# Peptides against a protein of PDB entry 4AID: the designs that were tried, part 1

Scores and structures below are computed, not measured.

Target 1, 242 residues: chain A of PDB entry 4AID
Amino acid sequence: FDIKRKTIEWGGKTLVLETGRIARQADGAVLATMGETVVLATAVFAKSQKPGQDFFPLTVNYQEKTFAAGKIPGGFFKREGRPSEKETLVSRLIDRPIRPLFVKGFKNEVQVVVTVLQHDLENDPDILGMVAASAALCLSGAPFMGPIGAARVGWVDGAYVLNPTLDEMKESKMDLVVAGTADAVMMVESEIQELSEEIVLGGVNFAHQQMQAVIDAIIDLAEHAAKEPFAFEPEDTDAIKA
Structure headers, positions and changes below count from the first letter of each chain, unless a header shows other numbers.
Peptide ipSAE is a variant of ipSAE made for these designs: the mean of its two directions, with the distance scale d0 fixed at 1.0 Angstrom where the peptide's residues are scored. Compare it only between designs on the same protein; published cut-offs may not carry over.
The geometry check fails a fold that doesn't show the stated peptide or that is severely misdrawn somewhere.

## One batch from the design tools (peptide; made by RFdiffusion4, then SolubleMPNN)

Design b1_p8_1_s1 (from b1_p8_1, 4 letters changed)
Fold by OpenDDE base, seed 2:
Structure b1_p8_1_s1 (fold): chain B 242 residues (1-242), chain A 8 residues (1-8)
Amino acid sequence: as target 1 above (242 residues)
Amino acid sequence: SIRDWLAS
């Protein structure tokens, strides 16, 4: 098995991105670990467009496995079949920054699935899921103009904290999730308690700066493990509006 | 579907 792995230190934690062991039938598959939180992201795309397809059919499904759910705070026994509110929200958090990065005119079906395999009760799998999804797409050969990075920023004891633990978040005046490319912020989601706009903007900048290490790690992994890019030429009609 | 595969 040709297993490729990238490991970085990120916010005082070890981030591991691994490919080649699991889900080989996917176009891209990444096992991502931070602390003892583990997610599997898979990306699959259709090699042709459906007749009459008029929109980009991207689906993102974040899911927590039942065996992992016993370790998830507030993890109600998920009845099989319907996404929880958390799963729905995190699926949107992953979807939002990646959707704009697909090549214009690409209307082949794309499915991203992020599965939480383990939760350490410290590291939220949402950020890790965003990173893993980005990496899986970059490995897939899909016409995805990533990678994206992602970060959560807290404000604890008058300082920014990268990816605060669930316990640190109880003391945080900010829950700021940012996703972006090397060059741009693509998504911000925030809950803030009595902080100045300056601190919030500084948090976005801090997040964007801190996610560069993740972006670089995904690029490095892709250089060693990405599939050949899917031969996609946008129809001339879509190229003129770029 | 990938979902069917991940469930198998």
Scores: peptide ipSAE 0.006, ipTM 0.456, DockQ to the pose 0.027; fails the geometry check
Fold by OpenDDE base, seed 4:
Structure b1_p8_1_s1 (fold): chain B 242 residues (1-242), chain A 8 residues (1-8)
Amino acid sequence: as target 1 above (242 residues)
Amino acid sequence: SIRDWLAS
């Protein structure tokens, strides 16, 4: 196996991004680890547009498989069925920042699947899933203008905390999830308990600063492991409306 | 480990 790995220290935890071992049939595949939480992100894209496709068919599916059920909070054997509320929400959290970054006019089917393989009960797999999905897309050759980074920010004891543990989050007055590129914030999702706008804005800035290390790690991984870019030329659809 | 399972 030609395994490529990038390891960084991030918020006092080890983040590992790995490719080349698993899901080699995907266009991109990344095994991401933070603490003992492990996710697999796969990106697959169609090499042609479907006839009559009028919108960009991006599907993001975040799932917590039964394989991890013994380590996932609430460890019920989820019947193969409808996504849980959490799975639906996290799928949207991943979708929102990546969707705008595809090249305009690209209407080939794209499927991103994020599978939680292990949960350490400290590190939430949502942020890790966002990072892994970004990395998988960057490796895939899809016309994706990433990477994105992501971070969760807490406010604990009067300070920002990067990717607070589930236990730290109980004491946090802020649950702020930010995703962005190197240059821009693409998505903010927040639950805030009576904090000033200044603290919240500072949290967004803190998140964006802290995610740069992740963005750089994805770039470094992609430089060593990305597939050749898919040759895509958008059809000039404006010429048919004249 | 999950790594071992995924390598099998």
Scores: peptide ipSAE 0.008, ipTM 0.478, DockQ to the pose 0.025
Fold by OpenDDE base, seed 1:
Structure b1_p8_1_s1 (fold): chain B 242 residues (1-242), chain A 8 residues (1-8)
Amino acid sequence: as target 1 above (242 residues)
Amino acid sequence: SIRDWLAS
């Protein structure tokens, strides 16, 4: 197996991005680890457009496989059928920042699947899933103008905390999720308890600064492991309708 | 607003 791995220290934790061992049949596949939380992101894209396709068919699915029935709070036997509210929310958090970064006119089917393989009950797999999805797309050869980074920011004892643990989040006055490119913030989602706009804006800036190390790590991984870019030329007809 | 700041 030609396994490529990038390891960085990020917010006082070790982030590992790995490719080449699992899901090699996907266009891109990344195993991401932070603490003992582990996610697998896969990206697959169609090599042709379906006849009559008039919109970009991107599907993002985030899934928490309850392997450890005993340790996940609320781990009642979810009947395998419907995504939870959390899974639906996180799927949207991943979708929102990546969707606008595809080349205009690309209407081939794209499927991103993020699967939680392990959860340590400290590190939330949502941010890790966003990072892994970005990395998988960058490795795939799809016409994706990433990478994106992502970060969660808390406000604990009058300070910003990068990717606070689930226990630290109980004391946090802010749950701020930010995703962006090297140059721009693409998405902000926030739940805030009586904080000034200045603190919130400072949190967005802090998140965007802290995610640069992740963006750089994805780029470094892609330089060593990305597939050749898919040859896509947008048809001139889709350029005129802007 | 955060939206106005992101658009700037």
Scores: peptide ipSAE 0.008, ipTM 0.475, DockQ to the pose 0.035
Fold by OpenDDE base, seed 3:
Structure b1_p8_1_s1 (fold): chain B 242 residues (1-242), chain A 8 residues (1-8)
Amino acid sequence: as target 1 above (242 residues)
Amino acid sequence: SIRDWLAS
């Protein structure tokens, strides 16, 4: 197997992005690891548009495989077939920043699946899932204008903390999730406890700065492992309005 | 973009 791996130090933790071992049938597949949290992201896209397709059919599915009762927080017997509230929320967190980055006029079906394979109970798989999904799309050949990076920012003891642990988050006055490209913030989701707008804006800037290393790591991985870009020419929609 | 790079 031609396994490509990128490893970086990120927020005092080792981030590993790997491709070529698992899910080789997908257009893009990335195994991402931070601490002992492990996620698999897969991207698959249709090579043609369905007849009568009028919208961009992107589906993002984040799933936490319930290991045996007790290893995943919130692991009550989720009945087969309904995502949890967390899985629904994280699926939306991944969807929001990536959806605008597809080439205008692309209406082929795209499916992104993020599966939590392991959870260390310290590193939340949501940020890792966002990063892995971005990387999988960049490797896929889909007309995706990524990568995105993502970061969680906490405010602990009067300082910004990049990707706080679940225990550090209990002491944090901020839960700020940011996703963006190299050039732009694409998504902000925040829960704030009595912090100034200045601190929150500073947190967004801090997140965007810190995610550049992840963006660069995805680019470097894609340079060595990406599929050829799918031949897609956007229809000149401006010519039809004339 | 990565797409532009991959197309080059």
Scores: peptide ipSAE 0.018, ipTM 0.574, DockQ to the pose 0.239

Design b1_p8_1_s2 (from b1_p8_1, 3 letters changed)
Fold by OpenDDE base, seed 1:
Structure b1_p8_1_s2 (fold): chain B 242 residues (1-242), chain A 8 residues (1-8)
Amino acid sequence: as target 1 above (242 residues)
Amino acid sequence: SIREWLRA
């Protein structure tokens, strides 16, 4: 098996991005690990547009499958069925920053699936899922102008904390999720308890700075493992200038 | 972008 792996230290934790072992039938597939939390992201895109397709058909599906009875909070076999509220929210968190980064005029079907394989009860799989989805898209050859990075920022004991544990988040006055490119913030989602705008803006900046190491890690992985770019020429020439 | 890099 030709397995490519990138490992970095990120917020005092080891982040591992791996490709080439699982889901080889996908256009891109990344196994991402932080602590004992493990996610699989897959990206698949159609090689042609459907007749009469007038919008960009991107589908993002985040799933917390209980593969291990007892290691996922709430240990009920969620029956194959409707996504939970969390799964719906995280699917949107992944969708929001990636959707604008597709080349304008690309209307081939794209499916991103993020599956939680393991959860350590410390590292939330949502941020890891965002990172893995970004990496899978970059590896796929789909016309995606990523990568994105992502980070969660807490405010604990008067300081910023990168990707706080679930226990640290209980004491945090801020739950700030940021996603962006190397050059721009693409998405902010925040829940804040009585903090100044200055602290919040500082948190966004902190997140954007801290995600650069992840962006660089995705680039390095893609340099070694990306598929050839899909030959796509938009009909509208104005789309190429952005 | 990674694409500008991969197309170069």
Scores: peptide ipSAE 0.020, ipTM 0.665, DockQ to the pose 0.245; fails the geometry check
Fold by OpenDDE base, seed 4:
Structure b1_p8_1_s2 (fold): chain B 242 residues (1-242), chain A 8 residues (1-8)
Amino acid sequence: as target 1 above (242 residues)
Amino acid sequence: SIREWLRA
């Protein structure tokens, strides 16, 4: 196994991004760990467009599997086959920032699958899943203009907290999820309890600043482990329809 | 599905 690993300290926790051990059949695959929470992201893309494909067919599927449910409260009642509300939400949170970053005119089927393998009950797999999905896409050779970073920001005792634990979130007046590139915020999702717009905007900026270390870590991993870029030339006709 | 394409 040619295993490539990047490790960084991020928000007082160790983030590990690993490739080359698991899911080698995917175009990109990343095992991401923060604390004892572990996710596997896989990216797969079709090498051709389907006849008559008129839109970009990106599918993102975040899954908390039952084998991880021994540590996930309520996991025993997840009937096989329907995503939970959380799984649906997190799938959208991953989809939203990555979808705009594919090269215009690319209409090959892309599937991103994020699987929670372990949950420590402190570190939410959603942010880790966003990071892992970004990394997997960057490794895949798909025409993806990432990476994205992601961060959750809390507001606890009058301060921003990067990726608050599930326990810290109970005391937080903000649940702010931000995703972006090095240069731009791509997505904001927020639940806020009576905070000023200034605090919220400051939270977005804080998140965007803090995710740079993750973006850099993904780039470093990709430089050492990415597949050759898929040869894709958009048809000139897609430039005229913009 | 992409899985079907990878098996084809």
Scores: peptide ipSAE 0.008, ipTM 0.496, DockQ to the pose 0.032
Fold by OpenDDE base, seed 2:
Structure b1_p8_1_s2 (fold): chain B 242 residues (1-242), chain A 8 residues (1-8)
Amino acid sequence: as target 1 above (242 residues)
Amino acid sequence: SIREWLRA
């Protein structure tokens, strides 16, 4: 096993990104851990375009499996077969920032699957899932112009809190999820309780700053473990301003 | 480099 691991301190917690142990049949696979919350992200892409494919066929599936559900609030009653509302929402949170980062004209099927393996009841697996999905794509060789980072920002006792615990979130006046590249914010999702626009904008900036360490960690992991980039030449090469 | 490709 060629196991590569990157560990960083992030928001007072240890973030671990690991590849090479699990899901080796995927193009990219990352086991991400924060606290005792553990997710597996896998990225798989087709090596050819389907005849007549007119759109980019990206599928993102976030799932909290029943075996992990013993520690996931509300997880005990997940019927097999339909994503929960949470799973649907988190799948969209992952999809939104990654979709625009694929090379224009790439229309090969891409499947990103994020599976929650463990939940500590403190660290929400959604942010971790976003990070893991980004890392898995960067390792895959797919023409993905990532990485993205992600962060949740709370507002607790008049301060920004990076990735608040589920308990801290009860006291938070803000649930702000941000995803972005090193250079740009790609997605914002927010629930806010009577906060000024200034505080919210400050939260976006705070998130974008704090996710740089994650972006750097993904890059470092990719430098050691990424597959060779898939040779993709779009028909309209003039559109790739690299 | 992989880094350049990831940043490009």
Scores: peptide ipSAE 0.027, ipTM 0.690, DockQ to the pose 0.934
Fold by OpenDDE base, seed 5:
Structure b1_p8_1_s2 (fold): chain B 242 residues (1-242), chain A 8 residues (1-8)
Amino acid sequence: as target 1 above (242 residues)
Amino acid sequence: SIREWLRA
């Protein structure tokens, strides 16, 4: 099997992006690892538009499957059921920054599935899931104008912390999730405890700077493992400002 | 874009 792997140091942790081992039937598939947290992102897109399709049919599903429960205390067999509040939230966090980056006029069905395979109880799989989803889309050949990076920023002891651990987050006055491209912030989601706007804006900038290493890692992986770009030409009325 | 990059 032709397995491609990119490894970087990111926020004092090793981030691994791997493709070619699992889910080969997907258009793109990435295993992402940080610490002992492991996620699988898969991207699949239809090669044709459905007749009468009026909107871009993107579906993002983040799932914390019970396979991770072997290390999660109290994570008994939640049957395949209704998404948790967390799963619903993280699915939206992934959806929001990627949706605008598809080529205008592309209305083929796209499905992104992020599955938590392992959770170390230190590294939250949400940011890792965002990164993995971005990578999977970049590998897929879909007309996606990514990659996106993502980062969580905390404020602990008067400093920004990149991707704080779950324990560090208990002491953090900020839970700031940012996603963006090399050039732009695409999404901000924040929970803030009594911090100035200056600190928050500084956190957004810090996140955007720190995610560039991830963006570059996704690009490097895609240079070696991406499928040929899907031949899609938007209708003239949907002129891509290149 | 990744698409422009993949064509380069």
Scores: peptide ipSAE 0.022, ipTM 0.678, DockQ to the pose 0.240

Design b1_p8_1_s3 (from b1_p8_1 with V2I V3R)
Fold by OpenDDE base, seed 4:
Structure b1_p8_1_s3 (fold): chain B 242 residues (1-242), chain A 8 residues (1-8)
Amino acid sequence: as target 1 above (242 residues)
Amino acid sequence: SIRDWLRA
């Protein structure tokens, strides 16, 4: 096994990004670990466009598997087949920032699957899933203009907290999820309790600053483990209108 | 480089 691993300290926790051990059939696959929370992200893309494809067919599926449910509260009652509300929400949180970063005109099917393998009940797998999905796409060779980073920001005792634990979140006046590139914020999702716009904007900036280490880690991993870029030339749509 | 491609 040619295993590549990147490890960083991030928000007082160890983030590990690993590739090459599992899911080798995917175009990109990343095992991401923070604390004892473990997710597998896989990226697969079609090597051709379907006839008549008029939109970019990106699908993102975040899944918390039943074998992880022994550690995930409420996991026992997940009926096979329908995503939970959380799974649906997190799938959208991953989709939103990555969708705009595909090369314009790329209409090959892309499937991102994030599977929670383990949950430590401290580190939410959603942020980890966003990071892992970004990394998997960067490794895949798909024409993805990433990486994205992601961060959750809390507001506890008058301070920003990077990726608060589930227990810290009970005391947090903010649940702010940010995703972005090195240069830009791509997505913000926030639930706030009577906080000023200034604090929220400061939280976005804090998140964007803190995710740079993750972006750099993904780039470093990709430099050592990415597949060759898929040869894609966007059709010059401007030439057809002339 | 992969960096250049990812940043392009």
Scores: peptide ipSAE 0.025, ipTM 0.680, DockQ to the pose 0.941; fails the geometry check
Fold by OpenDDE base, seed 1:
Structure b1_p8_1_s3 (fold): chain B 242 residues (1-242), chain A 8 residues (1-8)
Amino acid sequence: as target 1 above (242 residues)
Amino acid sequence: SIRDWLRA
């Protein structure tokens, strides 16, 4: 197996991004690990546009598999049915920052699937899932203008905390999720308890600074493992409306 | 972008 791996220290934890072991049939596939939380992200894209396709058909699906439920709080055997509220929310958190980064006029079907394989009860798989999805897209050859990084920021005892544990989050006055490129913030989602705008803006800046190491790690992995870019030229009709 | 970087 030609396995490529990037390892970094990030917020006092080891982040591992790996490709080449699992889901080789996908255009991109990344196994991401932080602590004992493990996610698999896969990216698949159609090599042609469907006849009459008028919008960009991106589907993002985050899922917590029942085999991981032995380590997931409240992990009753949820029947294989409807996504949970959490799964729906995290799917949107992944979708929001990546959707704008596809080349304009690309209307081939894209499917991103993030599967939680293991949960350690400390490291939330949502941020890890965002990072893994970004990495999988960068490896895929799809016309994606990433990578994105992501970070969660807490406010505990008057300080910013990068990717707080689930226990630290109980004492946090802020749950701030940020995603962005090297150059720009693409998405902010926040739940805040009586904090000043200055602290919140400082949290966004802190997140964007801290995610650069992740962006660099995805780039380094892609240098060594990315597929050839898919040859895509937008039709002239979509270029004229800019 | 990674693409600009991978083409460089």
Scores: peptide ipSAE 0.018, ipTM 0.660, DockQ to the pose 0.247; fails the geometry check
Fold by OpenDDE base, seed 5:
Structure b1_p8_1_s3 (fold): chain B 242 residues (1-242), chain A 8 residues (1-8)
Amino acid sequence: as target 1 above (242 residues)
Amino acid sequence: SIRDWLRA
């Protein structure tokens, strides 16, 4: 087993990105850990386009499956059912920033699956899932122009808080989720309680700055563990600035 | 892009 691991300190917590142990049959697979919250992201892409495929068939599926009683809140055996509202929302949060970053004209099927393996009741697996999905795509060889980073920003006691705990979020006047590349903000989702636009915009900038360490960590992991890039020539070569 | 650095 060729296990590659990247560890960084991020927002006062240890973020671990690991590949090579689990889901080796995927094009990319990353086990991401923050605190005792653990997610597995897998990326799989088709090596050919389906005949008549007219849109980019990206599917993102985030799942908080109760693998064991007591490791996930409410951890009774929920049968494989319809995704919860949270699972649906987080799947969209992951989809939104990654979808535009695929090379134009790439219409091979791509499946990203993020599975919560463990939840510590402090660190929300959604941000961790976004990071893991980005990393898995970067490792896959898919024509993905990532990585993306992601961050949650709170506003607690008149200050920005990076990836606040679930308990800190109860006191937060802001739930701001940002995803972006090194150069650009790709997605913002926010719930705000009586804060100025200036504080919110400052939160977006804070998130984008703080996620650079994650982007760099994904790049470092990919330099050591990524598959060879899939040989894909885009139809519109003129639109792809090299 | 991720493709640019993987080729470098």
Scores: peptide ipSAE 0.020, ipTM 0.665, DockQ to the pose 0.235
Fold by OpenDDE base, seed 3:
Structure b1_p8_1_s3 (fold): chain B 242 residues (1-242), chain A 8 residues (1-8)
Amino acid sequence: as target 1 above (242 residues)
Amino acid sequence: SIRDWLRA
């Protein structure tokens, strides 16, 4: 097994990004760990466009598999059918920042699947899932202009907290999820309790600064483990308007 | 971008 691993300290926690052990049939696959929360992200893309494909067919599926012995917070034994509300929301959180970063004109089918393999009941798998999905796409060779980083920011005892635990979030006046590239914020989702705009904007900036270490870690992993870029030339859409 | 690196 050619296992590549990147480990960083991030918000006082160890983040591990690993590839090469599992899901080798995917174009990209990353096992991401923070604390004892573990997610697997896989990226698969079609090597051709379907005839008559008019839009970019990106599908993101976040799933929390109920292990027989562990209560994953947020659901009874849900049958294999409909995603939970949480799974739907997190799938959208992952989709939103990555969708704009695909090369214009790329209309091959892309599937990103994020599976929660373990949950420590402290570290929410959503942020970890965003990071893992970004890393998996960067490893895949797909025409993705990532990586993205992601961070959750809380406001606890008058300070920003990076990726607060589920218990710290009970005391937080802010649930701010940010995703972005090295250069830009791509997505903000926030629930705020009686905080100034200045504190919220400061939280976005804090998140964007803190995610740079994750972006750098994904780059370092990709430098050692990425597949060759898929040969894709965007159609010269400007030549047809002349 | 990672792509610029992978193409270099």
Scores: peptide ipSAE 0.020, ipTM 0.682, DockQ to the pose 0.243; fails the geometry check

